# Peptides against a protein of PDB entry 3ESW: the designs that were tried, part 26

Target 1, 322 residues: chain A of PDB entry 3ESW
Amino acid sequence: NNIDFDSIAKMLLIKYKDFILSKFKKAAPVENIRFQNLVHTNQFAQGVLGQSQHLCTVYDNPSWHSIVLETLDLDLIYKNVDKEFAKDGHAEGENIYTDYLVKELLRYFKQDFFKWCNKPDCNHCGQNTSENMTPLGSQGPNGEESKFNCGTVEIYKCNRCGNITRFPRYNDPIKLLETRKGRCGEWCNLFTLILKSFGLDVRYVWNREDHVWCEYFSNFLNRWVHVDSCEQSFDQPYIYSINWNKKMSYCIAFGKDGVVDVSKRYILQNELPRDQIKEEDLKFLCQFITKRLRYSLNDDEIYQLACRDEQEQIELIRGKTQ

## One batch from the design tools (peptide; made by RFdiffusion4, then SolubleMPNN)

Design b1_p10_5_s4 (from b1_p10_5, 6 letters changed)
Fold by OpenDDE base, seed 3:
Structure b1_p10_5_s4 (fold): chain B 322 residues (1-322), chain A 10 residues (1-10)
Amino acid sequence: as target 1 above (322 residues)
Amino acid sequence: EIEFILQLLK
């Protein structure tokens, strides 16, 4: 009996695809009950859900992408990308060009476009006067500031002239294209939109210990790549745990196609207690939200994303960033 | 997933 191994392999692949697709069907009533109970009883779960409702969809705005591309110096960016791409002599496929683009966007954003703001300059005294600014605290936005999704305004007094300067913490990334200044929140917010505007697959990573960054899916490397606009960092997930000696408990990635616990990529040492939620409940929560985000996708899209998810999980378990 | 594939081979 000549076992037709090719027919068996094809049949196994079909059954495997069907099995994977079956996991992404509408949630069973028991899963819906578990989800509702979890988000109502666990504050961390409620926070993850709330962030997913914003971060997973807000950057998928074609009108914003157009405004971004019209605002950036695209001629300079592509000139620099082409120069670095040509210099490395890569005979390797078209997919590596996108890695060069992301590296140039990191450079351009930090060096030419956006500014770190510990303290604002005095509105009266002008440029390079931030050293004279004393924080007075924070307050709510005024009528003008509230138009740009401002949650809080930091208030500073100038030690030289005595005038008050307001530093509104805008969450509208289009307003940030005008102001061109902020801290890690504003940097990551606008930079996430910038990467999305180039048609890239991007996730927003939230760290519980007061930091935020991006991940980009490199088609060349065939994995999610760490990207921090504040640090001009590409593929350096170790910088927080090792270089900064930062203590961390949770890193959660938010993208249009899913929510993923990426803590294992970034928490290499100095792990804080993971006591905010049970590990099984966090895994369930991320999977449930991911399933909901994919409800409108076709079977081929679902299957491709599921294959990518499995590859990422294998990477995270093996600790092989090499 | 591996267990499911192993069950199908059975």
Scores: peptide ipSAE 0.008, ipTM 0.481, DockQ to the pose 0.092
Fold by OpenDDE base, seed 2:
Structure b1_p10_5_s4 (fold): chain B 322 residues (1-322), chain A 10 residues (1-10)
Amino acid sequence: as target 1 above (322 residues)
Amino acid sequence: EIEFILQLLK
């Protein structure tokens, strides 16, 4: 009896697909209870949920994408991408073009578009006066600042002219297209929107130790790629742990299709205690939120994303980028 | 096991 290995393989693939799809079915009552108990009893879990409710969906706004594309110098960007892509030739396939696009967007954003604002310039004295600024503290937004999702305004006094300068910490990324300045939060917020505006699969990565960055899913590399707009960094997940010698405990990625603990990608040394939540509860939380984000997807989309998830988990365990 | 399945999906 010649074992039809092809028939067996097809049958196994079907059964495997069905098995994977079964994991993404509507949460059982017991899972809902576990989830509710976790987010009500664990502050870290509540924080992750709260972030997911915003970060997983806010950037999927077609109106915002249009505004971004109208604001950027697309002619310059694509000219530079085409120039760099042409150097390596088309031999690596069309999918690599998107990697060149992301690299150019990193360059353009840092060099041409956005500015780091440790302290604001004095509104009265003009440009390059930030050195004269003394922090007075923070206050709530005024009526104008409140229109742009501003929770906090940093207040500075100019040592030269004595005038007060306000630095609103805007969370509205469209306002950031106008202001074109900020710290890691503003940088990552707007840059995440920019990447999304080009139709890219992007995640917002939150680090508990006061940094934030992006991940982009490269179709060429077939994996999630580290992207930090502040650093003009592409595929350098080691920069925090190794180059900065940063101590970290948690890195959580937030995307439209899921929430993932990506700590293993970035925490290579100097790991801080992971004592905010049990590992099994964090895993459950991320999976539960991810399932909810996928409830509207069809079986094929769910299956493709599940395959991507498994590949990422293998990568994170092996510590080898494919 | 996952690698084997992923190879079959290619």
Scores: peptide ipSAE 0.009, ipTM 0.531, DockQ to the pose 0.851; fails the geometry check
Fold by OpenDDE base, seed 5:
Structure b1_p10_5_s4 (fold): chain B 322 residues (1-322), chain A 10 residues (1-10)
Amino acid sequence: as target 1 above (322 residues)
Amino acid sequence: EIEFILQLLK
């Protein structure tokens, strides 16, 4: 009896697809109760939920994408991408072009477009006067600043002219296209939108220990790739734990199609206690939010994303065994 | 086993 291994493989794939799809059906009443209890009783879970409600959807705005593309020097960007892609001789296929695009966007954003702001320049004295600025504290936004999703305004006094300069911490990424300055929050916020505006699969990564970055899904590498706009870094997840010797407890990735604990990718040493939530509850929370984000997707989309999720989980497990 | 399934899904 020649075992038709191809027929068996096809049957197994069908059964596996059906099994995966069954997991993404509407949540059972018991799962809803568990979720509600978790977010009501655990502050970390509530924080993750709150972030997901914003970060998973805010960047999927076609109007914002158009404004971004109209604001960037696309001619310069694509000229540089084409130049780097031409050096590779196309040997690795067309999918590598997107990796070159992301690398150029990192360069362009840090070198040509956006500025790091430890302290603002004095509004009266002009450019390169930040050294003369003394922090006075923070306050709420005024009526104008409030239009651009501003929660906090840092106040500075110029030691030279005595005038007050306001540094509003805008969360509106369109306003950041105008101001072109900020810290890790503003950098990551606008850069996430920029990557999304090119039609890329992007996640916003929140680290509990006061840093934020992106992940991009590379079709060439067939995995999520670390992207830090502040560092002009591509595929260097080790920079925080190893290069900075940073201590970290949680890294959570937020994307349109899911919320994922990516701590294993970035926390290579100096792990802080993971005491904010039970590991099983965090896993449940991320899966539950991910399931909700996928409710409107068709069976093929759900299946493709689930396959990608499993590949990522394997990668994250293997990275601990090396 | 999961790797085998993932290879079949490619």
Scores: peptide ipSAE 0.007, ipTM 0.525, DockQ to the pose 0.745; fails the geometry check
Fold by OpenDDE base, seed 4:
Structure b1_p10_5_s4 (fold): chain B 322 residues (1-322), chain A 10 residues (1-10)
Amino acid sequence: as target 1 above (322 residues)
Amino acid sequence: EIEFILQLLK
């Protein structure tokens, strides 16, 4: 009996594809009930859902992409990318070029484009006056600030001139192209949009312990790559746990095609209690949201994404970024 | 191994 192993393999692949696709069909009534109960009873789940409703879709705006590309010094960026790419002896058209692009975007963003703002400069005294600023607290946005998705405005008084300076915490990334300053939230928000504007697969990573960063899907490395605009960091997921000795409990990645618990990539030591939600419920939640985000995709797209998801899960279990 | 299956899926 010549077992046609090729025929069996093809049949198994078809059955496997069908099995995978079956998981991404419309949610059963019982799953919907479980989801509704979870988000109504668990605050962490509600928070993840709320973030997914924004972060998974907001950056997929072609108008914003155009504005970004018109605002950036593309000539400088590509000049630097081409220079470093050529220096390392790579041929044009290799998937690795995109990694060089992301690295240059990190450099450009931190060194040339955006500013870290611990305290604002005094609006009256001018540049480099932040040392003279005393925090008075925070308040709601005014009518103008509210136009740019501002939730909070930090208020500072200048010790030199006595004037009040407002530091609105804008969530509109287009406004951030103008202001060119912020903290981790503004940095990650605008940088996520920048990466998206180059047509890249990007996720926004939220850490419960008050930090945020990106992941970029490298076609060269064939995996999700840690990207932190604040740190000008590429593929250094260990920086928080090891270098900063940061204690963390949850890292959740939000992308157009899914929501993923990526905690295992970043929490290498000093893990805080994961007590906000049951692990099974978090897994269910992320899968459920991911399933919803993929409802409009065709079977081939769903299958390709599912293969990527499985590869990532294997990576996360092994604790080795290969 | 899931790796073998994933290699077959390439």
Scores: peptide ipSAE 0.008, ipTM 0.496, DockQ to the pose 0.720

Design b1_p10_6_s1 (from b1_p10_6, 6 letters changed)
Fold by OpenDDE base, seed 1:
Structure b1_p10_6_s1 (fold): chain B 322 residues (1-322), chain A 10 residues (1-10)
Amino acid sequence: as target 1 above (322 residues)
Amino acid sequence: LIELILELLK
């Protein structure tokens, strides 16, 4: 009896694919009820849902991608990428080139393009006057600031000239291409859009303890890679827990194809109580939102993403980035 | 089993 091992393997793969696909079918009525009850009764769940409704889709805007690519010095960027790629002489070709691109985008963004703004410069006194600025508090946006998705405006008085300077906290990333300044929120927002504009697979990571960063899916490394534009950091998920000794409770990644609890990647020590939601309910919530984001995908796309998800879960359990 | 399947899918 020649056991056709190839036929058996093919049948097992088909059955496995069907099993995986069955998990991504339209939610049962009971799951919908559970989801609705969870987001209505748990504030953290409502916050995750609200963030997913924005962050998972807002960066998939072709018009914004065009504006970004027209605004960046692409000649400089690609010149630097080509230069660094040529030094390493890598036969790995196209996949590793993307890692060099992300590293150069981190350099370019921090060194050449965007500015950290603890305090604004005085609008009257000019550049390098932020030291003379005293915070007066925050206000709502004016009519002009409101056009650029501004929720808050920080108000500063110049100690030298006495004039008031407004620092609007814009959430419109296109406005950030003009202003070219901000804190972690503005940095991560615009940098997420920049990475998306190059056709990269990117997630926005929200940390409950007032920080935000990106993840990029490296085809070379075959995993999600930590990317922090503020720190010019590539593949350093330990920076917060170890280098900063930051205490953290939750890190949630938001991408077009899913919402994932990535806390295990970043919370290596000094874990704060995870008391905002039951672990089972958070897992359910992320899975439910992820299923919804994938409803329009074909079976092959769903299967490939599910395989990627399983690889990530294995990585997160093992505590080893390969 | 999943790891083995993922290796076989490479």
Scores: peptide ipSAE 0.014, ipTM 0.608, DockQ to the pose 0.524
Fold by OpenDDE base, seed 5:
Structure b1_p10_6_s1 (fold): chain B 322 residues (1-322), chain A 10 residues (1-10)
Amino acid sequence: as target 1 above (322 residues)
Amino acid sequence: LIELILELLK
């Protein structure tokens, strides 16, 4: 009996596709009940859901993309990308160009565009006066600051002139194009929008231990790549656990097509207790939100994304990130 | 993968 291995392989691929597509059908009543109970009873789950409702969709704004592209020095950016791409003689194909683009955007953003703000400059004394600033605390936004999705305003007194300077913590990334300053939150927020404005697949990574960064899907590397705008870092997921010796419990990635626990990529040592939610419930939550984000996609899009998800899960299990 | 294989064998 000549086993037609080609026919068997084709049949297995069809059955595999059908199986994958079946997972992305409308949630069963039991899954909806489990989801509702989880987000109502677990504060961490509610937090992940709340973040997903914002972070998964907010950056998919064509009007914002246009404003970003009009604000950046595109001539400088592409000139630098073209120079780096030309050095490699095109031997690695066109897909590597996006990696060069992201690396240049990291450089441009940190070196030419955005500023780290531990303390603001004094509004009265002018530039390079942050050393004279004493924190007085935080307050709610005023009527003007509230227009730009401001949750809190840090208040500083100048030791030299005695005047008060306000540092609004804006969550509107378009306002950040004007202010050109912030901490990890403002950096990651605006940089996520910048990467999205170039049509890239980007996720916002939230770490429970007070840090945030991006991931970019490299078509060249065929995987999610760590991107930290604050550090000008590309493909260095180890920097937090190894270089900083940071203790961490959870890293959650938020993108338009899904929510993924990426803790295994970044938590290489000094793992803190994962006691905020059961592992099975976190896995269920991320899968359920991801399923909802994909409800409008066609079967081919769902299948391609599911193949990418499985490859990422294999990578995370094998520890083969680099 | 094992769950998938088991489901493909159903």
Scores: peptide ipSAE 0.010, ipTM 0.531, DockQ to the pose 0.101
Fold by OpenDDE base, seed 4:
Structure b1_p10_6_s1 (fold): chain B 322 residues (1-322), chain A 10 residues (1-10)
Amino acid sequence: as target 1 above (322 residues)
Amino acid sequence: LIELILELLK
């Protein structure tokens, strides 16, 4: 009996596709009840849901993409990308060009465009006066600051002139194109939008231990790549656990197509207790949100994304980020 | 499963 392995393989692929697609069908009533109970009873789950409602969709704004592209020095960026790409003789094909683009965007953003702000400069004394600034605390936004999705304003007094300087923590990334300063939150927020404006697949990674970064899906590497705008870092997921010796419990990636626990990529040592939610409930939550984000996609899109998700899960289990 | 399928398609 010549087993028609090709026919069996095709049949298995069809059945597998159908099986995968069945997981992305509308949630059963029991799953909806479980989800509702989880987000109402678990604060961490509620936080993940709240973040997903913003971070998964906010960067998919064509008007913002246009404003970003109009604001950046595209001539400089592409000149530098083309220069670095030309050195490698194009041997690795067109897909590597996006990796060069992301690396240049990291350089450009850190070196030419955006500024780290530990303390603001004094509004009265001018540039390079942050050393004279004493923190007085934080307050709510004023009427003008509130227009730019500002949750908190840090207040500083100048030791030289006695004047008060406000450092609003803007969450509007378009306002950040003007202010061009911040900490990890502002850096990651605007840089995520910048990468999205180039049509790239990007996720926002939230770490519970007060850091945030990006992941970019490299078509060349065929995987999610760590990207930290603050560090000008590309594909260095180990920097937090190894270089910083940072203790961490959760890293959650938020993208248009899903929410993924990426903790295994970044937490290589010094793992803190994962006591905020049961592992099964976190997995369920991320899958449920991901499923909801994909409800409008066609079967082929759902299948392709599910294949990508499976590859990522294998990567995360194997610890083969390098 | 994809690795298994890719191996079966070889």
Scores: peptide ipSAE 0.015, ipTM 0.567, DockQ to the pose 0.326
Fold by OpenDDE base, seed 2:
Structure b1_p10_6_s1 (fold): chain B 322 residues (1-322), chain A 10 residues (1-10)
Amino acid sequence: as target 1 above (322 residues)
Amino acid sequence: LIELILELLK
């Protein structure tokens, strides 16, 4: 009996595809009940769901992408990318160009475009007056600030002139293109939109311990790559746990195609108790939201994303990024 | 993978 290995291989691939696709079928009634109960009873689960409803979709706005591209100095950016690519990139192939682009966007954003704002400058005294600013607390937005998805306004008094300066914490990334200042939240929000505007696969990573960053899917590296706009960091997931000695419990990545617990990529030491949700329930939650985000995708798209998911899970288990 | 193998054996 000549075993037709090619026919067996084809059959195995078909059955494998069908098996993978079966996992992405419409949720069973029991899964819907479990999901509803989980988000109703667990505050952390409700928070993850709430974040997913915003972060997974908000950046997929073509009008915003156009505004971003019109606002950035594209000539400078591409000139710098082309210059770096011409040195080293030709040997690695065309797919590495996007890695050079992301690295330049990190440079451009931090050095040329956006500013860290611990305290605002005094609106009356002008530039470099933040040292004279005393925090008075926070309040709700006024009518103008409310137009730009502002939840909180930090209030500062100038010790020199006595005037009050408002620092609105805008969540509208288009407003951030104008203001060009903020903390980690504003940085990550706008930078996520910037990366998306170049057609890149990007996730927003939320850390429970008050930090946020991005991940970019590198076609060259064939994996999710850590990207922190605040730090001008590319592929340095260790910076929080090792360099900062930061204690962390959860890192959750939010993208258009899924929600993933990426804690294993970033929490290398000083792990805090993961007591907010059962691990099985968190896994279920992320899978359920991911399944829902993919409901409109075709079988080939679902299959390709599922292959990517499995590769990421293997990476996260092996701990070998480099 | 194990679940797949088990399904393939059905």
Scores: peptide ipSAE 0.009, ipTM 0.530, DockQ to the pose 0.090

Design b1_p10_6_s2 (from b1_p10_6, 6 letters changed)
Fold by OpenDDE base, seed 5:
Structure b1_p10_6_s2 (fold): chain B 322 residues (1-322), chain A 10 residues (1-10)
Amino acid sequence: as target 1 above (322 residues)
Amino acid sequence: DIEKILELLK
């Protein structure tokens, strides 16, 4: 009896595909109850859900992508990408061009486009006057600031002229194209939109210990790649735990296709207690939100994303990012 | 109210 190994392999692949797809079917009533109970009883879970409702979808706006592309110096960007791509030759294939693009966008954004704002300059005294600024506290937005999704405004007094300068913490990334300044929140927010505007697959990474960054999916490296616009950093997930000696508990990635606990990529040492939620409940929460985000996708799209998810989980377990 | 904050810092 010649065992038709090809037929068996095909049948196993079909059954495996069906098994994977079964995980992404509509949630059972018991899962919905578990989810509702979790987000109503656990503050961390509620926070993750709230962030997912914004961060997973807000950057998928074609009108914003057009505004970004019209605002950036595309001629300079592509000139620099082409120059760096030409140095390494075509030996590594066309997919590596996107990695060069992201590296140039990091350079351009930090060096040419956006500014770090620890303290604002005095509106009256002009540029390079931030040293004279004393923080007075924070308040709610005024009527103009409220138009740009501003939750808080930092207030500063100039020690030289006595005038008040407002530093609105805008969450509207289109307003950030105008203001071109901020801290990690503004940097990551606008840079996430910039990467999305080039058609890249991007996640927003939230760290519980007050930092945020991006990941993009490199087709060349065939994995999620750490991207920090503040640091002009590409594929350096270790910078927080090792270089900064930062203590961290949770890193959660938010993308259009899923919510993923990426803590294992970034928390390499000095792990803080993960006491905000049970590990099983966090895993359930991320899977449940991911499942909801994929409800409109076809079976082939779901399967391809599930294969990507499994490869990422293997990577995170093996510690083989490098 | 910025004026109230300024009064507290005096």
Scores: peptide ipSAE 0.000, ipTM 0.284, DockQ to the pose 0.006
Fold by OpenDDE base, seed 2:
Structure b1_p10_6_s2 (fold): chain B 322 residues (1-322), chain A 10 residues (1-10)
Amino acid sequence: as target 1 above (322 residues)
Amino acid sequence: DIEKILELLK
């Protein structure tokens, strides 16, 4: 009996695909009940859900992508990418070009495009006057600021001229293309949109301990890559735990195709108590939201994403042997 | 073992 190993392999692959696809079927009534109960009873779960409703979809706006591409100096960006690719990229194949692009976008964004704003300059005294600014507190947006999804406005008084300067914390990334300033929130928000505008697979990573960054899916590296626009950082997930000695409890990644607990990638030491939700419930929550985000996808798309998810989970368990 | 399976799925 010549065992047709090829036939067996094909059959196993089919069965495996079917098994994987079965996990992404419409949630059972019991799962829906569990989900509803979890988000109604656990504040952290409610927060994750709320963030997913915004962050997983907001950046998938073709009109915004066009505005971004029209705003950036694409000639400069591609000139620099081509220059770096010509040095080393040809040996690694075409897929590495996108990694060079992301690295250049990090450079361009931090060096040429966007500004860190700890305190605003005085609107009356002009540039380089932030040292004279005293915080008075925060207030709600005015009618103009409210047009740009502004949740809060920081108020500053100039010690030199006595005038008030408003620093609206805009959440509209298109407004940030105009203002070109902010803190980690504004940086990550706009930079996430920028990366998405180049057709990249991007996730927004929320850290409970008041930082945010991106992940980019590198086709060259075949994994999610840490990207922090504030730090001009590419593939340096250790910077928070090691370099900053930051204490952290949760890092959650939000993308169009899923929500993933990526804490293991970034929390290498100084782990804070993970007491906001049961680990099993967090895992369930992320999986449940991920399934919902994939409901409109075909079986092949679901399968490919499921394979990617499995690879990521393996990576997160094994750790990078650097 | 999973890596081998993933390689076989490519």
Scores: peptide ipSAE 0.007, ipTM 0.511, DockQ to the pose 0.479
Fold by OpenDDE base, seed 3:
Structure b1_p10_6_s2 (fold): chain B 322 residues (1-322), chain A 10 residues (1-10)
Amino acid sequence: as target 1 above (322 residues)
Amino acid sequence: DIEKILELLK
């Protein structure tokens, strides 16, 4: 009895694909009830849902991508990418070119384009006067600031001239192309849009302990890669736990195709208590939101993304960023 | 300030 192992293998692959696709069917009534109860009873779950409604879709705006590409010095960027790519002896068209592009965008953004603003310069005294600025507190936006999705304005008094300077914390990334200054929130917001404008797969990573960064999906490395615009950092997920000795509890990644708990990638030591939600409920929440984000995708797209998700989960369990 | 993103999403 010649067992046709090839026929059995093909049949198993088909059954496996069908099994994976079955997980992404419309949510059962029991899952909807569990989801509704979770977001109504758990504040952390409500926060994750709220973040997903904005961060998963806001950067997928073709008009914003055009404005970004018109604002950046593309000639300088591509000249530098081509130069570094050629030095390493790689052939044109290799997937590694995109990694060089992201590294140059990190350099360009930090060195040439955007500025860290601990304190603003005095509007009256001019440049390099931030040392003379004393914080008075925060207030709501005025009528002009409100046009650019501003929730908070930091108020400073100049010790030299006595005048007040306003530092509006804008959330409109197009306004940030004009102002070209901010802290980690403004940096990550605009840099996420910049990466998206080059057609890249990007996630926004929220850390509960007051920091934010990006992840980029490298086709060359075939995985999600840590990207921090504030630090000009590429593929250094250890910088927070090891270099900064930062204590952390949660890191959640938000992308167009899903929401993922990526805490295991970044929390390598000094883990804080994960007491905001049950682990099973957080896993359910992220899977449920991810399923909703994929409802309009075809079976092939769903299967490809599910394979990528499984590879990421294996990576996160093994702890080997090798 | 992640608190601001959380406030916008409320």
Scores: peptide ipSAE 0.006, ipTM 0.445, DockQ to the pose 0.016; fails the geometry check
Fold by OpenDDE base, seed 1:
Structure b1_p10_6_s2 (fold): chain B 322 residues (1-322), chain A 10 residues (1-10)
Amino acid sequence: as target 1 above (322 residues)
Amino acid sequence: DIEKILELLK
């Protein structure tokens, strides 16, 4: 009996695809109940859900992408990318161009476009006066500030002139294109939008210990790549745990196609207790939200994303960020 | 090994 191995292989591939697709079908009633119970009983789960409702979709705004592209110096950016690509890119293929683009965007954003604002300059005394600013606390936004998704306003008094300067913490990334200053939140928020505006696959990474950054899916490297606009960092996931000696418990990535616990990529040492949720429940939560985000996708899109997810999980288990 | 695969395909 000549076993048609090719036929068997084809059948196995079909069954495997069907099996993968079955995991992304509409949740069973029992899974819905588990999800509802989890988000109602666990505050961390509720927080992850709440963040996913915003971060997974907010950056998929074509109008915002247009405004970003109109605001950036694209001529300078592409000139620099082309220059770096011309040195090495011909040998590596076209997919590496996007890595050069992200690296240039990191440079451009930090060096030319955006400013770190620990304390604002005095509105009266002008530039380079932040050293004279004393924090008075935080308050709610005024009527103008409220138009730009401002949750809090930091208040500072100038020690030189005595005037009050307001530092609104805007969450509207379009307003950040105007203000061009902030801390890690503003940096990551606007930079996530910038990367999205170039049509890139980007995730927003939230760390429970008060830091945020991005991940970019590199087609050249065929993996998610750490990107921190504050640090002008590309593919350096170790900087927090090793360079900063930061203690961390959770890193959660939020993208249009899923929510993923990426803690294993970034928490290399000094791990804090992961006591906010059961590991199985967190895994379930992220998978459940991911399924919901993919409900409108076709079978081929679901399958491709599932294959990518599996490769990422293998990477996270093996610790092989080459 | 092939028998196990065939059993999974049944």
Scores: peptide ipSAE 0.006, ipTM 0.393, DockQ to the pose 0.065

